# Ledger of designs, part 41: peptides against a protein of PDB entry 5OK6

Target 1, 215 residues: chain A of PDB entry 5OK6
Amino acid sequence: ELPGLDSQWRQIENGESGRERPLRAGESWFLVEKHWYKQWEAYVQGGDQDSSTFPGCINNATLFQDEINWRLKEGLVEGEDYVLLPAAAWHYLVSWYGLEHGQPPIERKVIELPNIQKVEVYPVELLLVRHNDLGKSHTVQFSHTDSIGLVLRTARERFLVEPQEDTRLWAKNSEGSLDRLYDTHITVLDAALETGQLIIMETRKKDGTWPSAQL

## One batch from the design tools (peptide; aimed at target 1 Q214)

Design b2_p22_4_s1 (made by RFdiffusion4, then SolubleMPNN; from b2_p22_4, 14 letters changed)
Fold by OpenDDE base, seed 1:
Structure b2_p22_4_s1 (fold): chain B 215 residues (1-215), chain A 22 residues (1-22)
Amino acid sequence: as target 1 above (215 residues)
Amino acid sequence: SAAEEELERWREEIREAQERVE
């Protein structure tokens, strides 16, 4: 059932679960297409439930680049292309207006950065490969807040590396050269790793030598 | 790239936030 217009406004904008509530790390937030949200604002501020300004169901179609994998378009900007809502507010809107048929919600997580919180709209997708088989890649999504150590552990798991095998990471840079990821305690953000970047896992030889050291 | 630009914005926001705390 659709609540009164003033109640809707209070729940979504000014409520404890409203749009302007503080971000908290680990919480889920949802993207809403900006034009739809502005139409909703106009509707609830108009004071007439029978107004022609009724927004209809939520439709985020313009935020997606494809309807197969439901990937977001690149370069979307908060406040211009979309609005971020906390989970409770999103679920209220969906319950009141519905979501476009077959369209998934755009759920994102709040991450903790140094002294700030952000909704991570674009997690990092890395291409993981082994040094001895560059043709077999695994695309894995990481948070900017994930450690290089986690990237390494994930690579080891994907490639079924035995616990006794020693491994290290290289990142292919924009110049096409390889940079060693020496510090496994820094984050993906600190290492400036980007979506689509090739990450090479090197495995130490049984003789104790590194393949790269012999090149 | 758009990803690089977003990363740079985040770095700037982090820097500004750090400066406010110091």
Scores: peptide ipSAE 0.243, ipTM 0.807, DockQ to the pose 0.020
OpenDDE base, seeds 2, 3, 4, 5: peptide ipSAE 0.217, 0.213, 0.205, 0.210; ipTM 0.790, 0.788, 0.780, 0.786

Design b2_p22_4_s2 (made by RFdiffusion4, then SolubleMPNN; from b2_p22_4, 13 letters changed)
Fold by OpenDDE base, seed 2:
Structure b2_p22_4_s2 (fold): chain B 215 residues (1-215), chain A 22 residues (1-22)
Amino acid sequence: as target 1 above (215 residues)
Amino acid sequence: SAAEAALAAWRAEVKAAAAAVA
């Protein structure tokens, strides 16, 4: 059942549990298309439940670049293209108004930086390849806060690398050269890895030599 | 493009925030 308009406003916009509440690391937040949200604001602020300003179901269609993979358009801006809501607020709105048929929620995580939290709207998509077959890639999403070690483990898993095989990572830089990712304890952010970047997993040869040593 | 610039700006903000508190 749709709550009273004032109750809706308080539930979604209150500073304790609503849109303006502090971010907490690991929590899920959801994107809501800005125009829909503004229409909702106008509806609930108008004080008339029978108003023609009724927003209808949540429709984030304009935020997606495609309806196949449901990827976000690049360069969306908070406050201009979308608003961020905590999970509770999102679920309230969905329960009250519904979500457009077949459209997935746009869920994002709060990441922890040193003493700063941010909703990670754009996680990093890396193209993982093997050194001996650059034509077979696995695109995998990582958080900026994920370690290079996790990237390496993920690459090993995707390529079915045996536990006894030794592997290491290289990143193709903007100049087209390869930078070795020596420290596996630093984050994707610290390594300055970006979406679409090619990450090459090198596997040590049985003779104990590295393929790159011959380059 | 404006979209590319906005994405770059978002990433830059994340990096700057991390650097500022390091």
Scores: peptide ipSAE 0.049, ipTM 0.669, DockQ to the pose 0.024
OpenDDE base, seeds 1, 3, 4, 5: peptide ipSAE 0.022, 0.029, 0.028, 0.026; ipTM 0.475, 0.567, 0.580, 0.572; seed 1 fails the geometry check

Design b2_p22_4_s3 (made by RFdiffusion4, then SolubleMPNN; from b2_p22_4, 13 letters changed)
Fold by OpenDDE base, seed 4:
Structure b2_p22_4_s3 (fold): chain B 215 residues (1-215), chain A 22 residues (1-22)
Amino acid sequence: as target 1 above (215 residues)
Amino acid sequence: SEKEAELAAWREALKAAQAAAA
């Protein structure tokens, strides 16, 4: 059942878990399509629960580029295409109005950058491959704040590398050249890794030699 | 340098692999 309009407004906009609350690293926030949200705002501000401005169920369809993988369109802008709501606010809206059938929620995490907290709407999707099988990739999402070490560990896990095997990463850059990711302590952001970038995991041979060194 | 040699080797290997897959 829908609460009173003023209650809705206070809960979503001005509550302790409202839209304007401070970002906290690790928290989940959700995207709401801007038009729907503005319609909701108009509805609750209008003071008439029976008004024609009733927003209906949340529909984020326009934010998705596909309905198979439910990937977001590129270049979406906060405040223009969507609004961000804290998890509590999102769940309230979903409980009150529902979510369009079949659509997944668009959940994103707050990340800590050097001088700012940000909802990471676009995590980095890397194409992980092995040096000896470049045709078989695993697409894995990483935060910009994740370390190269995590990328390496993830690659090792995906390719079932045994603990005793040594591995290292190479990144294919935009120019088509390969850059070795030597420092595993830097972040994905620091390494300037981007979505769709090919990351090659090289595995050291049993003889102690690296495949790349033999070429 | 050893680093440069490794990079060169991988560039060649990658190019060869891509060419073979094309």
Scores: peptide ipSAE 0.052, ipTM 0.660, DockQ to the pose 0.068
OpenDDE base, seeds 1, 2, 3, 5: peptide ipSAE 0.040, 0.036, 0.050, 0.042; ipTM 0.633, 0.644, 0.653, 0.640; seed 2 fails the geometry check

Design b2_p22_4_s4 (made by RFdiffusion4, then SolubleMPNN; from b2_p22_4, 13 letters changed)
Fold by OpenDDE base, seed 4:
Structure b2_p22_4_s4 (fold): chain B 215 residues (1-215), chain A 22 residues (1-22)
Amino acid sequence: as target 1 above (215 residues)
Amino acid sequence: SAAEEALKKWQEEIKEAQKKKE
């Protein structure tokens, strides 16, 4: 059953798990399409439960670029295109109004950046390839806060690299050259890796030589 | 360096692979 309008407003906006709550690293937040959210605000503020302003089911369709991979459109702006809700608030709204059939929730994580917490709406999508099979890519999402070491481990896992095999990463830069990712302790952000960037995993040969050292 | 030549070769292979997907 739908709570009273004032109770809905307090639960979503002003509650301990409301929209304005402090961000905490590792927590899940959810995107809600702005127009729907504004209609909900108008509905609950209007004081009439039978109002024609009833928002209906949550529909985030306008935020998606595609309905296959459910990727977000590029360049979406918080407060203009969507609002961010903490998990509890999102689950309340979904429980009360429903989510459009077939749409996944748009879940995002709070990350800790230097001096700020932020909901990472756009994680970095990297194209992982092997040096000997550049035609077969694995697209993998990483946080800007993930280490290059995690990218390397993920690449090793995706390509089923045996534990005893040595591997290293190269990034294709904007000039089309390859930069060696030497430091595995720096973050994706520190390495300035971008969505759609090609990352080449080089595997050391059995003779102990690197493929790149023999060319 | 041999590494730079290898990288250049991989860059060429990448460019060729991209052209085959177009």
Scores: peptide ipSAE 0.064, ipTM 0.666, DockQ to the pose 0.076
OpenDDE base, seeds 1, 2, 3, 5: peptide ipSAE 0.016, 0.043, 0.027, 0.054; ipTM 0.393, 0.636, 0.615, 0.658; seeds 2, 5 fail the geometry check

Design b2_p22_5 (made by RFdiffusion4)
Pose (drawn by RFdiffusion4):
Structure b2_p22_5 (pose): chain A 215 residues (1-215), chain P 22 residues (1-22)
Amino acid sequence: as target 1 above (215 residues)
Amino acid sequence: SAEEEAAAAESAAELQAAAALS
């Protein structure tokens, strides 16, 4: 059952429960298509529960590139294309109005940057492959603030690399050559990695030589 | 398998081409 209009407003807009919730690293926020949010706003501010301004189910279809991979469209601007809600507010809105059938929520996380916290709407999507098959990829979203060491550990897990196998990483650049990702302590941002980039994990041979020594 | 051998060969050739561009 829907809460009253003022109750909905308080839950979604205010304090710890709503849009005014402070940004804390690691917390989840969700994207809501702006037109739907504005319609919900007009409805809850209108004083009439029976109004035709009732927004209906949340539908974020215009925010997705397609329904094959459900990727968020690039180039979206907060306040123009979408509004961010904390996880609780999103949960409440979905429980009240529903979410379009078959459509996934768009969940993003708050990250820490040198002097600010922000929701990382566009993390870096990396294609992780082993050197022996450059077409067999695990597509994984990493934060700009994740370390290269985390990228390596993730690649190892995704490919079920055994503990005794030694592995290291390369990145294929826009010129089609390889840059060695030497330092595992630096971040994806420091390494200037971009979405869609191919990250190649090579494995040391049993004799101690590396496949890349042949390049 | 034959498909795995073909994919390994293609990968090796692509990596050699990437080394020539470096």

Design b2_p22_5_s1 (made by RFdiffusion4, then SolubleMPNN; from b2_p22_5, 10 letters changed)
Fold by OpenDDE base, seed 2:
Structure b2_p22_5_s1 (fold): chain B 215 residues (1-215), chain A 22 residues (1-22)
Amino acid sequence: as target 1 above (215 residues)
Amino acid sequence: SEEELKREEESWKELQEAAKLS
């Protein structure tokens, strides 16, 4: 059952638990398509629950570039294309109005950057490959705050690398050159890695030499 | 094997031609 309009407004826009609440690293937030949200705002601000301004079910269709992988369109802007809601507020809206059939929720995480918390709407998708088989890639999503060490561990796991095998990463840069990722403690952001970038895992030879050192 | 080593070496050379090490 739908709560009273003033109650809905207070639950969703409440500064402690609603849209304007402080961001906290690791928390889940959800995207809501702006036109739907504005229709909801108009409905609850109108004071008439029987009005023709009823927003219907949440429909985020315009935020997706595809309905297969449910990837977001590039270049979406907060406050223009979507609003961000904390998990509690999102779940209230879904419980009250429903979500369009077949659409997944657009869940994102708050990340900690050096001077700011933000919702990471666009995590980095890297193309992981082995140095000896570039034709077999694994696309893996990472946070900008994830370490290169995590990228390396993930590559090792995806390619079933044995624990005793030594491995290192290279990134293909915009000039088409390979930059070695020497420091595994820096972040994906610090390494300036981008979505669609090729990351090559090199495996050390049994003789203790690196394939790249023979070039 | 020697054949596996050779395939790795060829694959790395192809990679180097496509993307120079910097």
Scores: peptide ipSAE 0.025, ipTM 0.604, DockQ to the pose 0.376
OpenDDE base, seeds 1, 3, 4, 5: peptide ipSAE 0.007, 0.027, 0.023, 0.028; ipTM 0.334, 0.583, 0.566, 0.638; seeds 3, 5 fail the geometry check

Design b2_p22_5_s2 (made by RFdiffusion4, then SolubleMPNN; from b2_p22_5, 10 letters changed)
Fold by OpenDDE base, seed 4:
Structure b2_p22_5_s2 (fold): chain B 215 residues (1-215), chain A 22 residues (1-22)
Amino acid sequence: as target 1 above (215 residues)
Amino acid sequence: SAEEEERRRRSREELLEAARLS
């Protein structure tokens, strides 16, 4: 059952728990395709529940570049392409109008940057590989706020590196050369790592030498 | 597209700026 139009508006748009409420690090927000949301706004603001402006089920199809992995199109802009809603508001809308069959929700996390909180719509997908097998990659998603240390730990885990083995990371830059990621305390953002970038995990040899030192 | 790339660039720059300590 749909709530009254005014109730819908207040529940979704109110400043305390709605679209405009403050962000909190770690919480989930959801993307709603802009045109659908605007249609909903027009519907609830129109005052007629039987209006032809009924928005129908939520359909974020235009935000996706593929329906296999449900990846977002690149370069989407808040307020132009989508609206961000907190989890509660999103779930209300889904319960009221439904979500297009088979389409997953677009859930994103609030991250805390030094000076601001943001919903991280585009986490960084890195291609993790071993130095001796560049053809076997693990694609792993990271936040821009994740440390290089976390990237390294993740790589070690994915490649089943034993605790006693020493490893380090290289990033393939735009020029095709390799940059050492020396500082493991800086973030993915600070290291300027980007989606699709190749990250190479080098494992120290038993003799204590690094494979790259032999180049 | 070029427009998408530009928007992506701007988004990244905004993120970088937001992350910078003042």
Scores: peptide ipSAE 0.258, ipTM 0.809, DockQ to the pose 0.022
OpenDDE base, seeds 1, 2, 3, 5: peptide ipSAE 0.224, 0.021, 0.020, 0.023; ipTM 0.793, 0.571, 0.633, 0.669

Design b2_p22_5_s3 (made by RFdiffusion4, then SolubleMPNN; from b2_p22_5, 7 letters changed)
Fold by OpenDDE base, seed 5:
Structure b2_p22_5_s3 (fold): chain B 215 residues (1-215), chain A 22 residues (1-22)
Amino acid sequence: as target 1 above (215 residues)
Amino acid sequence: SEEEERAREESWRELQEAAALS
């Protein structure tokens, strides 16, 4: 049963546990399509539970570019295309109205940047390859707050690199050239890595030389 | 894609060229 309209409003639209509450790193937030949310606002503000303004089930279809991988469209803007709700508020809305059949929730994490917390709506998708087999790639998502060390470890894992093998990363820059990712302690953000960027893992030769140094 | 493969090959070629000049 739907709670009273005023109760719904208070549960979702508040500064303590609702939409307006402070972000905390590591927490899950959820995207809600803006038009649906506006319809819900109109419904609960109207004061008539039997109103024709009933929003129906949550439908985020317009936020997705595909229904296979459920990837978000590029360039979505908070407040224009979607609103962000903390997990508790999201779960309330889903329990009250339901979610469109077969559609997954759009869950995102709060990340901590040097000066602010934000919901990371678009994690970085990197194209990982080996220097000796550029045709075999793995697309992997990373947070902007993930270290280059994590990218390297992930690449090693995906390509089944043995622990005794030494590896390093190169990133293709905007000019088309390759920059070595020397410092593994900096973040993906600090390295200015972007979605779709090619990351080449170079493996040290058995003779102790690097492939790139022998050219 | 074929474009992605070419971009990967070009990237490695540039690394090779840069290494040869170093």
Scores: peptide ipSAE 0.055, ipTM 0.709, DockQ to the pose 0.209
OpenDDE base, seeds 1, 2, 3, 4: peptide ipSAE 0.013, 0.031, 0.030, 0.027; ipTM 0.341, 0.610, 0.588, 0.567

Design b2_p22_5_s4 (made by RFdiffusion4, then SolubleMPNN; from b2_p22_5, 9 letters changed)
Fold by OpenDDE base, seed 4:
Structure b2_p22_5_s4 (fold): chain B 215 residues (1-215), chain A 22 residues (1-22)
Amino acid sequence: as target 1 above (215 residues)
Amino acid sequence: SAAEELARKRSWEELQRAAALA
C-alpha cells in the first residue's frame, strides 16, 4: 500500500535519508530517470492520491544504451537526465510504485576522490588482454579510485596466471603506443585510464626476460 | 632518465612483434 503523499515526500526528500543526504564513501545510490521523478514529485505535491499525475512504475529505459548489457547511455547528467537517490529512498520508491519488468536497478557507489565524494555513475570499463593473445579480451569495470595494482591482479585472475609468473601492464594510448603502467599504487584516475582503453598484460618469460625488452 | 623513459613507452608494433617471437 502506498503511504500518504506527504509521508512519501518526507521519506524521499528529507535531508537525513533522502535525496539531499550527504554522500558517504562506499554507499549505494540509485539512478532514477528524471521525468519519472518529476512526475512523482508533481503527484505527491498535488495532494490528490487519485490524481491523473500518478507516475506509475519506475522506468529507467531511456537511461540505458541497450537492454542486453544494461549499460548507461554516455553523457547523462545528474539533474537533467536522472536523479540520485540513496538506497533506502530507492527501495521505498520501488516498493511503492514498482520497477519496470525486467529492468535492473541502476546502482552506483559513492567514491572518495581527492577533494570530493561523488556517486560514480560511470566506472571505467577496461579491455584486458594478454600480450600474446590480443584477440581475447576481458572487459572489466573498475572504479576511478581503484589502484593499478587491482587492475593487474584482476587481469591475472581473469587469465589464470600462476602465482609464480611475473606480469606487468601496458596501456594503449591515443597515439597507438603503449605506456607502461609501472606504478601500481596509483589509481585508474591518476593513470588517466578511460573506458574502452586496451590494457595489455605482459607475462615475463621463463628465462627471466620480458617479451617487450627483447626488441 | 632516458632509460626510464624508454622503459615506460613501447610502440604497439614492437610489443606485437615481441609477442609473435615468444
Scores: peptide ipSAE 0.069, ipTM 0.665, DockQ to the pose 0.070
OpenDDE base, seeds 1, 2, 3, 5: peptide ipSAE 0.047, 0.026, 0.056, 0.041; ipTM 0.699, 0.610, 0.591, 0.675; seed 1 fails the geometry check

Design b2_p22_6 (made by RFdiffusion4)
Pose (drawn by RFdiffusion4):
Structure b2_p22_6 (pose): chain A 215 residues (1-215), chain P 22 residues (1-22)
Amino acid sequence: as target 1 above (215 residues)
Amino acid sequence: SAEEELEEWSEQQKAEDEEAEE
């Protein structure tokens, strides 16, 4: 059952429960298409529960590239294309109005940057492959703030690399050549990695030689 | 090109792995 209009307003907009909730690293926020949010706002501020301004189910279809991979469209602007809600507010709105059938939520995380916290709406999507098959990829989203060491550990896990196997990473650049990702302590941002980039994990041979020594 | 060389090298590594398994 729907809460009253003022109750909905307090839950979604205010304090710890709503949009005013402070940004804390690691917390989840969700994207809501702006038109739907504005319609909900007009409804809850209108004083009439029976109004035709009732927004209906949340539908973020215009925010997705397609329904095959459900990727968020690039180039979206907060306040123009979408509004961010903390996880609780999103949960409440979905429980009240429903979410379009078959459509996934758009969940993003808060990250820490040198002097600010922000929701990372566009993390870096990397294609992780082993050197022996450059077409067999695990597509994984990493934060700009994740380390290269995390990228390596993730690639190892995704490919079930055994503990005794030694592995290291390369990145294929826009010129079609390879840049060695030497330092595992630096971040994806420091390494200037971009979405859609191919990350190649090579495995050391039993004799101690590396496949890349042949390049 | 460097891209073509990388694709050929990848096929070579795949063939070496298949031979080692045999």

Design b2_p22_6_s1 (made by RFdiffusion4, then SolubleMPNN; from b2_p22_6, 13 letters changed)
Fold by OpenDDE base, seed 2:
Structure b2_p22_6_s1 (fold): chain B 215 residues (1-215), chain A 22 residues (1-22)
Amino acid sequence: as target 1 above (215 residues)
Amino acid sequence: SAEDRLLEHSRKVREEEEKARA
């Protein structure tokens, strides 16, 4: 059952627990398509629950570029294309109005950057490959705040690298050359890694030499 | 460069794998 219009507004827009609440690193937030949200605002501000302004179920279709992987369109802008809601507010709206059949929620995490918190709407998707087979990539999503060490560990796991095997990473740059990721303690952001970038995991040979050192 | 050697190594490995499958 739908709560009263004023109650809906307070729960969703409440500065302590609603849309305007402070961001906290690690928390989940959800995207809501802007037009739907504006329709909802008009409905609850109108004061008539029986009005023709009823927003219907949440429909985020316009935010997706595909209905297979449910990837977001590129270049979406907060406040223009979507509104961000904390998990509690999102779940209230879904419980009240429903979500369009078949659509997944668009969940994103708050990340901590130097001097700011933000919802990471676009995590980095890297193409992980082995040095001996650049044609077989594994796409893996990372936060900008994830360390290069995590990328390396993830690559090792995906390629079933044995614990005793030594590995290191290279990133293919825009010029087509490889930059070695020497420091595993820096973040994906610090390393300036971007979505679609090829990351090569090099495995040390049994003789103790690296493939990049000799042909 | 080291990166060129890595890329060349990878190329050779792929070519050998392709030959072995043929």
Scores: peptide ipSAE 0.104, ipTM 0.679, DockQ to the pose 0.418
OpenDDE base, seeds 1, 3, 4, 5: peptide ipSAE 0.060, 0.058, 0.098, 0.094; ipTM 0.607, 0.621, 0.678, 0.672

Design b2_p22_6_s2 (made by RFdiffusion4, then SolubleMPNN; from b2_p22_6, 13 letters changed)
Fold by OpenDDE base, seed 2:
Structure b2_p22_6_s2 (fold): chain B 215 residues (1-215), chain A 22 residues (1-22)
Amino acid sequence: as target 1 above (215 residues)
Amino acid sequence: SAAAKLEEHSRREAAEEEAEAA
């Protein structure tokens, strides 16, 4: 059953778990398509539950570029294309109105950047490859706050690298050259890694030489 | 460049794998 309109408004906008609550690192937030949200606002502000302003089920279709991988469109802007809701508020709206059949929730994490907390709407998608097989990429998502060490561990895991094998990363830059990722403690953001960027895992040879050093 | 070296290595290993599979 739908709660009273004033109760909906208070729960979603002005509640302790409302839209305006402070961001906290590691929390899940959800995207809601802006037009649906505005329709909901109009409905609950109208004070008439029988109003023709009923928003129907949440439909985020316009935020997706595809219905296969459910990737977001590029260049979506908060407040223009979508609103961000904390998990509690999202779950309330879904329980009250439903979500369009077959659509996944658009869950994102709050990350801590040096001067701001932000919902990371666009994690970095890296193309992980081995130095000996540049044609076989594994696409993996990383946070901008993830370390290069995590990227390296993830690459090692994806390529089934044995613990005794030594590995290092190279990033293909915009000039087509390779930059070695020496510091594994810096973040994906600090390394200026971007979505679609090729990351090459080089494995040390049994003779103790590096493939890139012999050529 | 390091890029050219790794690309050359990858091409050589791919050619060796194709030759072993043939």
Scores: peptide ipSAE 0.091, ipTM 0.657, DockQ to the pose 0.523
OpenDDE base, seeds 1, 3, 4, 5: peptide ipSAE 0.056, 0.065, 0.059, 0.069; ipTM 0.618, 0.638, 0.622, 0.631

Design b2_p22_6_s3 (made by RFdiffusion4, then SolubleMPNN; from b2_p22_6, 12 letters changed)
Fold by OpenDDE base, seed 4:
Structure b2_p22_6_s3 (fold): chain B 215 residues (1-215), chain A 22 residues (1-22)
Amino acid sequence: as target 1 above (215 residues)
Amino acid sequence: SPEEKLLEHSKKEKEEEEKEAE
C-alpha cells in the first residue's frame, strides 16, 4: 500500500536518511532518472493521491546505453539526468511504485577521494589481457580508489594464474607505448588509468626471466 | 624499449601458434 504523500516526501527527502543525507564511504546509492523523479515530486507535492500526475513505475531506460550489459550512457550529470538516492530511499520507491520489468537497479558506491566523498557513477572499466594473447580481453570494473595491487590480483584470478607464478602489469598509454605499473600501492586514479585502457599482465618465465627483458 | 619488446613477443608467440596450427 502506498503511504500518504507527505510521508513519502519525508521518507525520500529527509536530511537524515533521504536524498540530502551525508555520503558515507562504502554505502550503496542508486540512480533515478530525473524526469521520473520530478514527476514523483510533483505528485507528492500536489496533495491529491488520485492525481493524473501519478509517476508510474520507475523507468531508468533513458540512462542506459544498452539493455544487454546495462551500461550507463556517458556524460550523465547529477541533477540534470538523474538523482542519487540512498539505498533505503531507493527501496522505498521501488516498493511503492515498482521498477520497470527486467531493468536492473543502478547501484553505485560512495568512494572517498582526497578531501571529498562522492558516489562513483562511472567506475573505471579496464581491458585486462595477457602479454602472450592480447586478443583475449576481460573487461573488469574498478573503483578509482582501488589499488593497482587489486587490479593485479583480479587479473591473476581471471587468467587462472597459479600462486607461485610471478606477474606484473603494464598499461598501454595514449601514445601506444606501455607504462609499467611498478607501484602496486597507488590507486587506479593515481596511476591515471582510464575506461577502455588496455592493461597487460606479464607472467614471468619458468627460467626466471621476463618476456619483456629477453627481446 | 621493454614496451616494444613485450609487443614484439606477443606478435611472435601468436605467429608461432598460427604456424603450429597449420
Scores: peptide ipSAE 0.080, ipTM 0.656, DockQ to the pose 0.316
OpenDDE base, seeds 1, 2, 3, 5: peptide ipSAE 0.067, 0.063, 0.068, 0.076; ipTM 0.643, 0.651, 0.648, 0.652

Design b2_p22_6_s4 (made by RFdiffusion4, then SolubleMPNN; from b2_p22_6, 13 letters changed)
Fold by OpenDDE base, seed 2:
Structure b2_p22_6_s4 (fold): chain B 215 residues (1-215), chain A 22 residues (1-22)
Amino acid sequence: as target 1 above (215 residues)
Amino acid sequence: SAADELAAHSAREAAEEELERE
């Protein structure tokens, strides 16, 4: 059953627990398509539950580029294309109105950047490869706040690298040059890694030499 | 590209090591 319109408004827009609440690192937030949200606002502000302004189920279809992987369209803008809701508010709306059949929720995490908390709508998708087989890639999503060490560990895991094998990363630049990721403690953001960027895991030879040292 | 050169080098070395094992 739908709660009263004023109650809905207060639950979703309340600055303590609603849309306007402070961002906190590690929290989940959800995207809601802007037109649906505006329709909901009009409905609850109208004061008539039987009004023609009923928003129906949440439909985020316009935010997706595909219905296979449910990837977001590029270049979506907060406040224009979508609104961000904290998990509690999202779950209320889904409970009240439903979500379009088959659509997944668009969950994103709050990340801590040097001077601001932000919902990371677009995590970095890296293309992980081995130095000896650039044709076999694993696309893996990382936060901008994830360390290069995590990228390296993830690459090792995906390629089933044995614990005794030594490995290092190279980033392929747009110009085709390779930059070695020496510092594993810096973040993906600090390393300026971008979505679609090729990350090459080099494995040390049994003789203790590196493949790249002979180039 | 430097990536392609690294891959090509590594592939050649792997092929040479296979030939030396036969």
Scores: peptide ipSAE 0.103, ipTM 0.689, DockQ to the pose 0.521
OpenDDE base, seeds 1, 3, 4, 5: peptide ipSAE 0.067, 0.053, 0.051, 0.040; ipTM 0.661, 0.646, 0.659, 0.628

